Peptides against a protein of PDB entry 6RGO. Designs and how they scored, part 161

Target 1, 392 residues: chain A of PDB entry 6RGO
Amino acid sequence: MALKLLGFNQDATCFSVISSNKGVTIYNCDPFGKCFELEKSTSNDEELDFLVEMLFSTSLIAVVDKTIGASKRKKLKIVNTKRKATICELTFPHEIMDVIMNRKIICVVLKSDQIFVYDISCMKLLRTIDVRGEKLKSTSKFRNSEAVGDIGVRVSLSTDNNSILCYSSYSKSDKENAPLNDIVVFDALKCIQINVLPAVHQSNIVCIACSPDGMLMATASEKGTIIRVFKTIDTENDEPILVNEFRRGSRPSRISEMKFNHDNTLLACVGESDTIHIFALPVTTTEADANEDDTLQQSSHSLSSSINGLQYISKGLANRFGKIIVSKIPTQSQQRHVAYIKIPENAKYRIGFPKDTTNTIHICGEDGNYLVYSIPRNEVGPCTLVKSNTFD

## One batch from the design tools (peptide; made by RFdiffusion4, then SolubleMPNN)

Design b2_p12_5_s4 (from b2_p12_5, 6 letters changed)
Fold by OpenDDE base, seed 3:
Structure b2_p12_5_s4 (fold): chain B 392 residues (1-392), chain A 12 residues (1-12)
Amino acid sequence: as target 1 above (392 residues)
Amino acid sequence: SAIEELRKLLSE
């Protein structure tokens, strides 16, 4: 059967799939099994397309029917899975491209490059973010949305209650074809812009991940060769906002999804390549635990030595052209993966990190495999398969 | 109400 993966929920306790014959199915990861099914309402041989966002392990899902020809592409449904009932419906002026949520906020991304931010507890609109801003006034040319492929506004939301929203924005260049290569960091609860990261890539950003606590953000461009990790908040300390630069590979390959684990120690990426890559993040020791005198002289060859080379270039260039956050990091300082998973080249995969096991990753494929891997801690190498299940 | 049901699900 043709399966289309929708992805994991925030804690990787469930994943959702589209089956051409059944409609939307949600699986529980442990114990493995079907927990919800939304039947196909139409007998038409049309390829089913849906957005389904689940709120953790709760009975709350957001659903958008994106099937071609469907008048429903502008409708968000909030559904109770236990009751199989729609709680509420919202209708938007444009097609819904993405939906993200946590326990506080729902964000709805439209084809118009607008982000609608709602208080989930009452479905009250808090903010409409127009990512195009004033550029909409000059270019009456709606980019004929047929020819510009899957390039739109990308979003990620922290899974915590701080509700840090990261989104891609158009560069300030007067060029008609300005890339989506800026990042805005937004407090979705207070409805304030926290930060703007200009020109974080040379090309359009196609993937964003926010850490669960909203303190970190990862970005990848359409090239997918380099992943950058940034602090979301400017610390008062003269610390660089760019904390990591990872090399996924030398060949261009689109990254479809990135995820942080729950303690911000790992970043995973998946896409069109035969490999899921897992990167280690330096643990930012907050100064609080520095008091325990435990003299374990383990020669942590501090990864700090590679960062010191970046400090000298930043001061001189920052004054003339606004905060060039992405100094040309020497290609030699690019970190590689610490772990990997080989996947079939012809199957799309999605990834999730379970909350209780920071060194475990859940993956599922359009090949009908749900797989649990253990991530090696002390060595660079392949992940170990721990559990396997199949779904149809 | 729909809002009361929504709030209940958010507390799960």
Scores: peptide ipSAE 0.629, ipTM 0.970, DockQ to the pose 0.905
Fold by OpenDDE base, seed 4:
Structure b2_p12_5_s4 (fold): chain B 392 residues (1-392), chain A 12 residues (1-12)
Amino acid sequence: as target 1 above (392 residues)
Amino acid sequence: SAIEELRKLLSE
């Protein structure tokens, strides 16, 4: 049977799949089992396509049926899984490409490169972000080049209540074919643009991850060889702060998903390669005032690898068009993975970090495997399989 | 209402 992975929820307590025979199934991770099924609306042997976003472990899901016809692809249903009932339905002018949410907001990405931001508590539209309109304001003659293929606006949202939205935008270059290589950081609650990271890659950004707290963002381009991690809000001399530059590999390979763990110590990436890579982030020691004597010997054997995080002040190279390009970290300073998981070739996997276990990663594959791995703390090496389940 | 149901689910 063809499985299609939809992904984990925000805390990796559940994951969603499309089964060709059943429709959408949501699995609980612990205890492992089916918690919800959405039957296919048609008896036809049509290839099922859905977007499903689940709000944590709640009974709230957002669903888009993309299987049949242009009308359904424009409809977002908010569903109560306990009642198996649609609470509300929204219709959009264009096909829905992505849906992301937290406890405060829901964002809907359209094929038109528009992002609709809603207050989830009342489904009130807070903002329409027109990424093409921003491009058109910056440059005179954009042809309505239909985005050739799978290149569109990418989004990521903080899972916290601060609701930091990161999205890819068109570079303000006078080139007709400006890539989606800028990042905008947006306070989705206040509806304010808080930062712009220009030209973070040379090619289109195809993957973005926001940290749970919204303080960090990871980006990958179509090449998928380099992952860059930035501060989202903080700037240095009005320039973006590049925290890390990770090398996934030497060969081009598309990254489909990246995620931070809940304490911002790890970044995982998955894609078309046979390997999930896990990178260590520098622990930002918040200078907590040294005063409170609380002797709790929690043996956080954090590997104090004293990688003095060279705060590489990304002196933006002004390109020939006066734009700041984020400086590349020297290849010698590019960090590799600290851990990895081997996955079957050509199997699509999704990743999730559970909230309570920062050194555990959940993965699921279109091969029907749900796997829990322990991440090594003290050495560079393979992750250890802790639990496995199968689904169909 | 639909909004009251939605608010209830957001509190789960």
Scores: peptide ipSAE 0.634, ipTM 0.971, DockQ to the pose 0.901
Fold by OpenDDE base, seed 2:
Structure b2_p12_5_s4 (fold): chain B 392 residues (1-392), chain A 12 residues (1-12)
Amino acid sequence: as target 1 above (392 residues)
Amino acid sequence: SAIEELRKLLSE
């Protein structure tokens, strides 16, 4: 049967899949097994498409039926999985492209490049963000929404209660074809823009990950060769702080998903390549715990990768040819992966980090494999398979 | 109510 992966929940305790014959199934990771099933509403041989976002291990899911011919692509359903009942339904003016949530906020991304921000506790609209509206103030031409292919607004939300929303925005370039290469950092609770990171890539951003605490953000462009990690809130001399620049590979390959682990020590990426890459982040020593005297000289050979100085992304000087010059970390200072997982070619995989085990990664494939890997700490190499299960 | 059910689920 053709499987389509929807992904893991925020703590990687569950993952969701579409089966062509069954509809949506949610699996529990430990103990492994089916925990919820949503039957297909149509008997037709139409390719099923859904958005399903699960709120942690709760019985709350958001569901969008995106199946072609379904009049439901504009409808968000909030479902109680224990009751198998719709709690509420919202209808939008445009097709829903993405849905993200935490315990405070639900964000709905539309094909119109609008982000609707709701208080999840009452489904009250807090803000409508019009990502095109900022551009339309500079460029009067409506791009025919049909001709913008697979490139839309990308979003990521912190899993904590701070509810830091990162989204891609159009650069202020006078070009009719301005790329989605800016990032806006937004406090979704207060409805305040916190930061703007201009021209973080030369091409459209296709993947964003926010850290669980909302303090870090990872970005990848259509090229998928370089991943950049920024601070979300902190700035240095009113300029964005680039924490890391990682090289996934030399060949272009789309990144479909990135995730931080729960302590911000690891960043994983997956996509169209045969390899999941895991990168180490510098441990931000919060200065707070410096007081307790305990003398354990464990010689942590900190792989102090000499992070050669914080390269300011100088304001992308549009050269005389209207090319955005992104300051690049020299190729010699670009960090490689610390760990990797080989996956089958042409298999789509999704990734998740469990909360309780910072050196463990969960992965699932459209091949019907759910796999748990241990990430090596002290060596660069392959991850070790710890557990495997199959699903249909 | 739907809101009371939402609040209950958010506390899980």
Scores: peptide ipSAE 0.631, ipTM 0.971, DockQ to the pose 0.899
Fold by OpenDDE base, seed 1:
Structure b2_p12_5_s4 (fold): chain B 392 residues (1-392), chain A 12 residues (1-12)
Amino acid sequence: as target 1 above (392 residues)
Amino acid sequence: SAIEELRKLLSE
């Protein structure tokens, strides 16, 4: 059967798939098995497409039927999986492109480059962000909507209650075709813009990940060769703080998903390549716990010791136009992965980090494999397969 | 109500 992966929930306890025959299926990871099924509403042999966002391990899902010809592409359903019942339905003026949520906020991204921010507890609209309207305030020219290929606004939301929303925005350019290469950091609860990171890549941003605590964000462009990690809130001299620059590869390849682990020590990425890459982040020692004199002589060969050489390149070069350009880390200082997983070529995979095991990663493929890997701690190398299951 | 059910699920 043709499977399409929707992804893991926030804590990687469940993942969702589309089956051509069954519609949406949600699997529990441990114990492994089907926990929810949503039947297709049409008997047609049309290729099924859905958005499904699950709130952790709860019985709450957001569902959008995106199937071609379906009048439902503008409808968000909030569903109770235990009752198999729609709690509420929202209708939007445009097609829904993405849905993201936490315990406080649900964000709905439209094909119009609008982000609707709701208080999930009452489904009250808090804010409409018009990313095109922000561009039009900076550029007098209408973007012809037709030339927007598969490149829309990208979003990521912190999984915590702080509800830090990161989204791609249009750079201030006098050119009609300004790229989606700015990032806006937004407090979704207060509805305040916190930060703007200008021109973080040369081309459109296609993937964003926010850390669970909202303190870090990772970005990748259409090229997918370089991943940049920034602080979300903190600035140095009103300039964005680049924490890391990772090299995924030398060849262009689309990154489809990135995730931080729950303690912000790892960043994983997956996409069109035969390899899931896992990068180590420097542990931000919060100054507070420096008092425990535990002289554990961590042997000098710890993966942490090689990371100390990243001077915070806070020096944004103001270009000739007074724009802060994030200084590129020299190619020699670009970090590679610390771990990897080989996956079948042309198989789409999704990734998740379980909350309780910081050195474990869950992956699932359109090949019907659900796999659990252990991430090496002390060496650069392959992840070890710990558990495997199959699904249909 | 739908809101009461929603709030219950958000507490799971």
Scores: peptide ipSAE 0.628, ipTM 0.970, DockQ to the pose 0.900

Design b2_p12_6_s1 (from b2_p12_6 with E3A I7L Q8R)
Fold by OpenDDE base, seed 3:
Structure b2_p12_6_s1 (fold): chain B 392 residues (1-392), chain A 12 residues (1-12)
Amino acid sequence: as target 1 above (392 residues)
Amino acid sequence: SEAIEELRELLE
């Protein structure tokens, strides 16, 4: 059967799949098994297309049927999976491109480059963000909507209650073809813009991940060769907003998904390549719990020295061209993966990090494999397969 | 509304 992966929930306890014959199926990861099914509404041999976002291990899902007609593609259903009933339905002026949620917020991304931010507890609209309207205030010419293929606004939301929303925005360049290469950081609860990261890539941003706590954000462009990690908030100490730059590979390859683990120590990426890459993040010790006593002189010397070289170049260039956050990091400072998983080249995979095991990754494929891998801590190498299940 | 009550129960 043709399977289409929808992805994992926020804590990787469940994943969603479209089966051509059944409709949407949600699987539980442990114990492995089918926990919910949304039956196919039509007998037609039409290729099923859905958006499904699940709220953690709860019975709340957001569903968009994209299979049939321009009207259904504009409808968001909130469904109780235990009752198998629609709680509420929202209708939008344009096609829904993405839906993300946490325990406080639902964000709905439209084909119009609008983001609708809702309080999940009452489905009250808190904000409409018009990414095009912000561009039009800066750039005089309407892009005709027809020619923008697979390039739309990308979003990521923190899984915590702080509800930090990161989204791609158009650069302020007077060019008719301004790329979606700016990032806006937004407090979705307060409806306040926290930060703007200009020109974080040379081309459109196609993938964004926010950390669970909203303190970090990862970005990848259409090239997918470089992943950048940023602080979402400017720290008082003039620390660089760009904290990491990772090299996925030398060959261009689209990244479809990135995720942080629960403690912000790992970043995984998956896409069109035969390899899931896992990168180690430096633990930002918040200075708060440095009680004096544990004199464990672990030789932290090696990693800090490479970051200090970046501080000197940033001050000189910042004054002349505005906050060029992306100074040309020397290619020598680009970190590689610490771990990897080989996957079939022709199978799309999705990734998830479970909350309780920060060194475990869940993956599922359109090949019908659900796989649990252990991530090596002390060695650079392949992940070890721990569990495997199949689904259809 | 019953829908808002059900949403609250699912968020607890």
Scores: peptide ipSAE 0.542, ipTM 0.958, DockQ to the pose 0.907
Fold by OpenDDE base, seed 1:
Structure b2_p12_6_s1 (fold): chain B 392 residues (1-392), chain A 12 residues (1-12)
Amino acid sequence: as target 1 above (392 residues)
Amino acid sequence: SEAIEELRELLE
């Protein structure tokens, strides 16, 4: 059977898949098993396509049926999985490209490069963000964006109640084809733009991850060779703070998903490569818990000494045109992964971090494997397989 | 509305 992965929920307690014969299935991770099924709306042998976003381990899901007809692709359904009933339905002017949520808000991304921000508790529209409208203030020509393939606005949302929204925007360029290589940081509750990170990559941003607390973001371009981690809110001399620059690989490969763990100590990435990469982030020791365990200081000191080199590079070279260029970290100071998982070639995988075990990662594949790995703490190497299950 | 009440109960 052809499986299509939809992904894990925010705490990796569940994941969702599309089965060509069954429709949407949601699996519980522990105990492993089916917890919800949504039958396909048609008897036809048409390729099923859905968006499904699940709110943690709750009975609330957002569903978009993308399989058949331009009308359904514009409809967001909020569904109670226990009742198997639609609570409410919203219709949009354009096709829905993405849906993200937390306990406070839903964001809906349209093919028009619009982001609709809703209060989840009442489904009231708080803001419409027009990412193209911001570009058009600088460029007169509506190019029909139909010609630029899978490149659209990317979004990520903090899973906490602060509801920090990070999205890709068009750089201020006099060129008709300005890339989607700016990042905007937005307070989705207050509906205020907090920060703008200009030209964070040379090409379009294809993947964004926000930390659970909204204090960090990770970005990757179409090249997928470099991952950059920034502070979301904090600035130094009105310039963006680059915290880390990671090298995923030397060969171009699309990153499909990135996630932080729940304590911001790890960043994982997956995509078209045979390898899931896990990177260590510097623990910002708040001075309070410095008392007990002397052994963790040696690994943190080697990371902190590399960060002191990064503070000297945070001086954005204002180019001759007053544009902040995110300084490229020298290739020698680019951090590598601390851990990895090998996956089958051309297998699509999704990743999730459970809350209770910060050194555990959940993965699932379109090959029908659900796998739990332990991440090594004190060594650079492969993750250890702890649990495996299969699904169809 | 009943739909908004059900949404609130699922968010608690």
Scores: peptide ipSAE 0.548, ipTM 0.959, DockQ to the pose 0.909
Fold by OpenDDE base, seed 2:
Structure b2_p12_6_s1 (fold): chain B 392 residues (1-392), chain A 12 residues (1-12)
Amino acid sequence: as target 1 above (392 residues)
Amino acid sequence: SEAIEELRELLE
């Protein structure tokens, strides 16, 4: 059967898949097994397409039926999985492209480049963000959405209650084809823009990850060769703080997903390449906890010594036009992965980090494999397979 | 509404 992966929940305790014959299935990771099924609403041989976002290990899911010919592509369903019942439905003016949520907020991304932000506790609309802005309302030439590939607004939301929303935005260039290469950082609870990171890549941003605490974000462009990690809120001299620049590879390859682990020590990426890459982040010791036990210092030093070559190139070279060009870390100082997983070239994979084990990664493939890997701490090398399960 | 009460119970 053809499987389509929908992904892991926020804590990697569950993952969701589409089976061509059954509809949506949610699997529990430990103990491994089916925990929910959503039956196919249509008897037609149409290729099933869904968005399914699960709220952690709760019985709350958000569902969008994106199946071709389905009049439901504009409908968000909030479903109680225990009751197998729809709690509420929302209808949008445009097709739903993405849905993301935490315990406070649900964000709905539309094909119109609008983000609808809701209080999840009452489904009250808090904000509509128009990423095209007021100037582009007149040039609603529907880019024939078939020919302009998967270039749309990308979003990521912190999994904590701070509800930091990072989204891609159009650069302020008066060019009709301005790239989606700016990042906006938004407090989704207060409905306030916190920060704007201009021109973080040369081409459209296709992948964003926010850290669980919302303090970091990772970005990748269509090239997928470089991943940049920034602080979300903090600035230095009103300039964005580039924390890390990672090199995934020399060849262009699309990154489909990135995730931080729960302590912000690791960043994983997956996409069209045969390799999941895992990068180490420098542990920012907040100076405040420097008073207690000396014993934990020794283990962090060995990996940090090779990382000390990251000159904080905070100096945005203001180009001749006052655009902050994120200073490129010299190619020689670009960090490589610390760990990797080899995957089949033709299988799409999704990634998740479990909350309680910061050096473990969960992966699942459209090949029907659910795999748990241990990440090496002290050496650069392959991850070790710890557990495997199959699903259909 | 009953739907808002059910949403609150699932979020606790």
Scores: peptide ipSAE 0.545, ipTM 0.959, DockQ to the pose 0.859
Fold by OpenDDE base, seed 5:
Structure b2_p12_6_s1 (fold): chain B 392 residues (1-392), chain A 12 residues (1-12)
Amino acid sequence: as target 1 above (392 residues)
Amino acid sequence: SEAIEELRELLE
């Protein structure tokens, strides 16, 4: 049967899939098994398309029926999976492109490049962010919506209660063809813009990941060759702090998903390539626990590759000709993966990090495989398969 | 009202 992956929940305890015959199925990861099914509302042999966002392992899900011909592509259903009942339904002016949530906030992304931010506890609208309206205020020219292909606003939300929302925005350049290459960092609870990272890539941003705590953000462009990691809130001299620059590969390849692990030590990346890449982040030694004298000189050859200095992305002097000089981050600072997983070519995979096991990654494929891998410590190499299950 | 109560119960 044709499977379509919807992805893992925030803590990788569950994943959701579309089965062409059954509708939406949610699987529990451990113990492995079906925990919820949403039946097809229509008997038509139409290719099913859905958005499903889970709230961790709770009975709360957000569902959008995106099936072609369905008048429901503008409707968000909040469903109690235990009762198998719709709690509430919201209707939007445009097609829903994405839905993300945590315990405080639900964000709905529309095809109009609008982000609707709700308080999940009462479904009250807190903010409408109009990314196009912000661009139009800067550029005065309407773009016809049809010519911008598969490139829309991308979003990521912290899984914690701080509810840090990162979204792609159009550059403030007067060019009719301004890319979605800025990032806005937004406090979704307070409805305040915290930070703006201008021109983080040369082309449109197609993938964003926020860390669980909202302190880090990873970005990738249409090229998918370089991943950049920034601090979200902290700035030095009113400039964005680049923490890491990772090289996924030399060949262009679309990145579909990135995720941090729960302790911000790893970043995983998946997409159209035959390889899931896992990158190590520098451990921020909080200075506090330096006091305990415990003398165990275990010569862990920490690959203290001297992460040479924090490369400030200097605000490229807007030379008189409006050329944003994207500072050429020196190719010398680009780190490679520390671990990898080989996946079948052309198989779409999704990734998740479980909360309790920081060196474990969950993956699932449209090939019907759910796989658990152990990430190697202290060596660069392949991940080890620990557990496998199949689903239909 | 009932929908908001049910949302709160699922968030606890």
Scores: peptide ipSAE 0.525, ipTM 0.956, DockQ to the pose 0.906

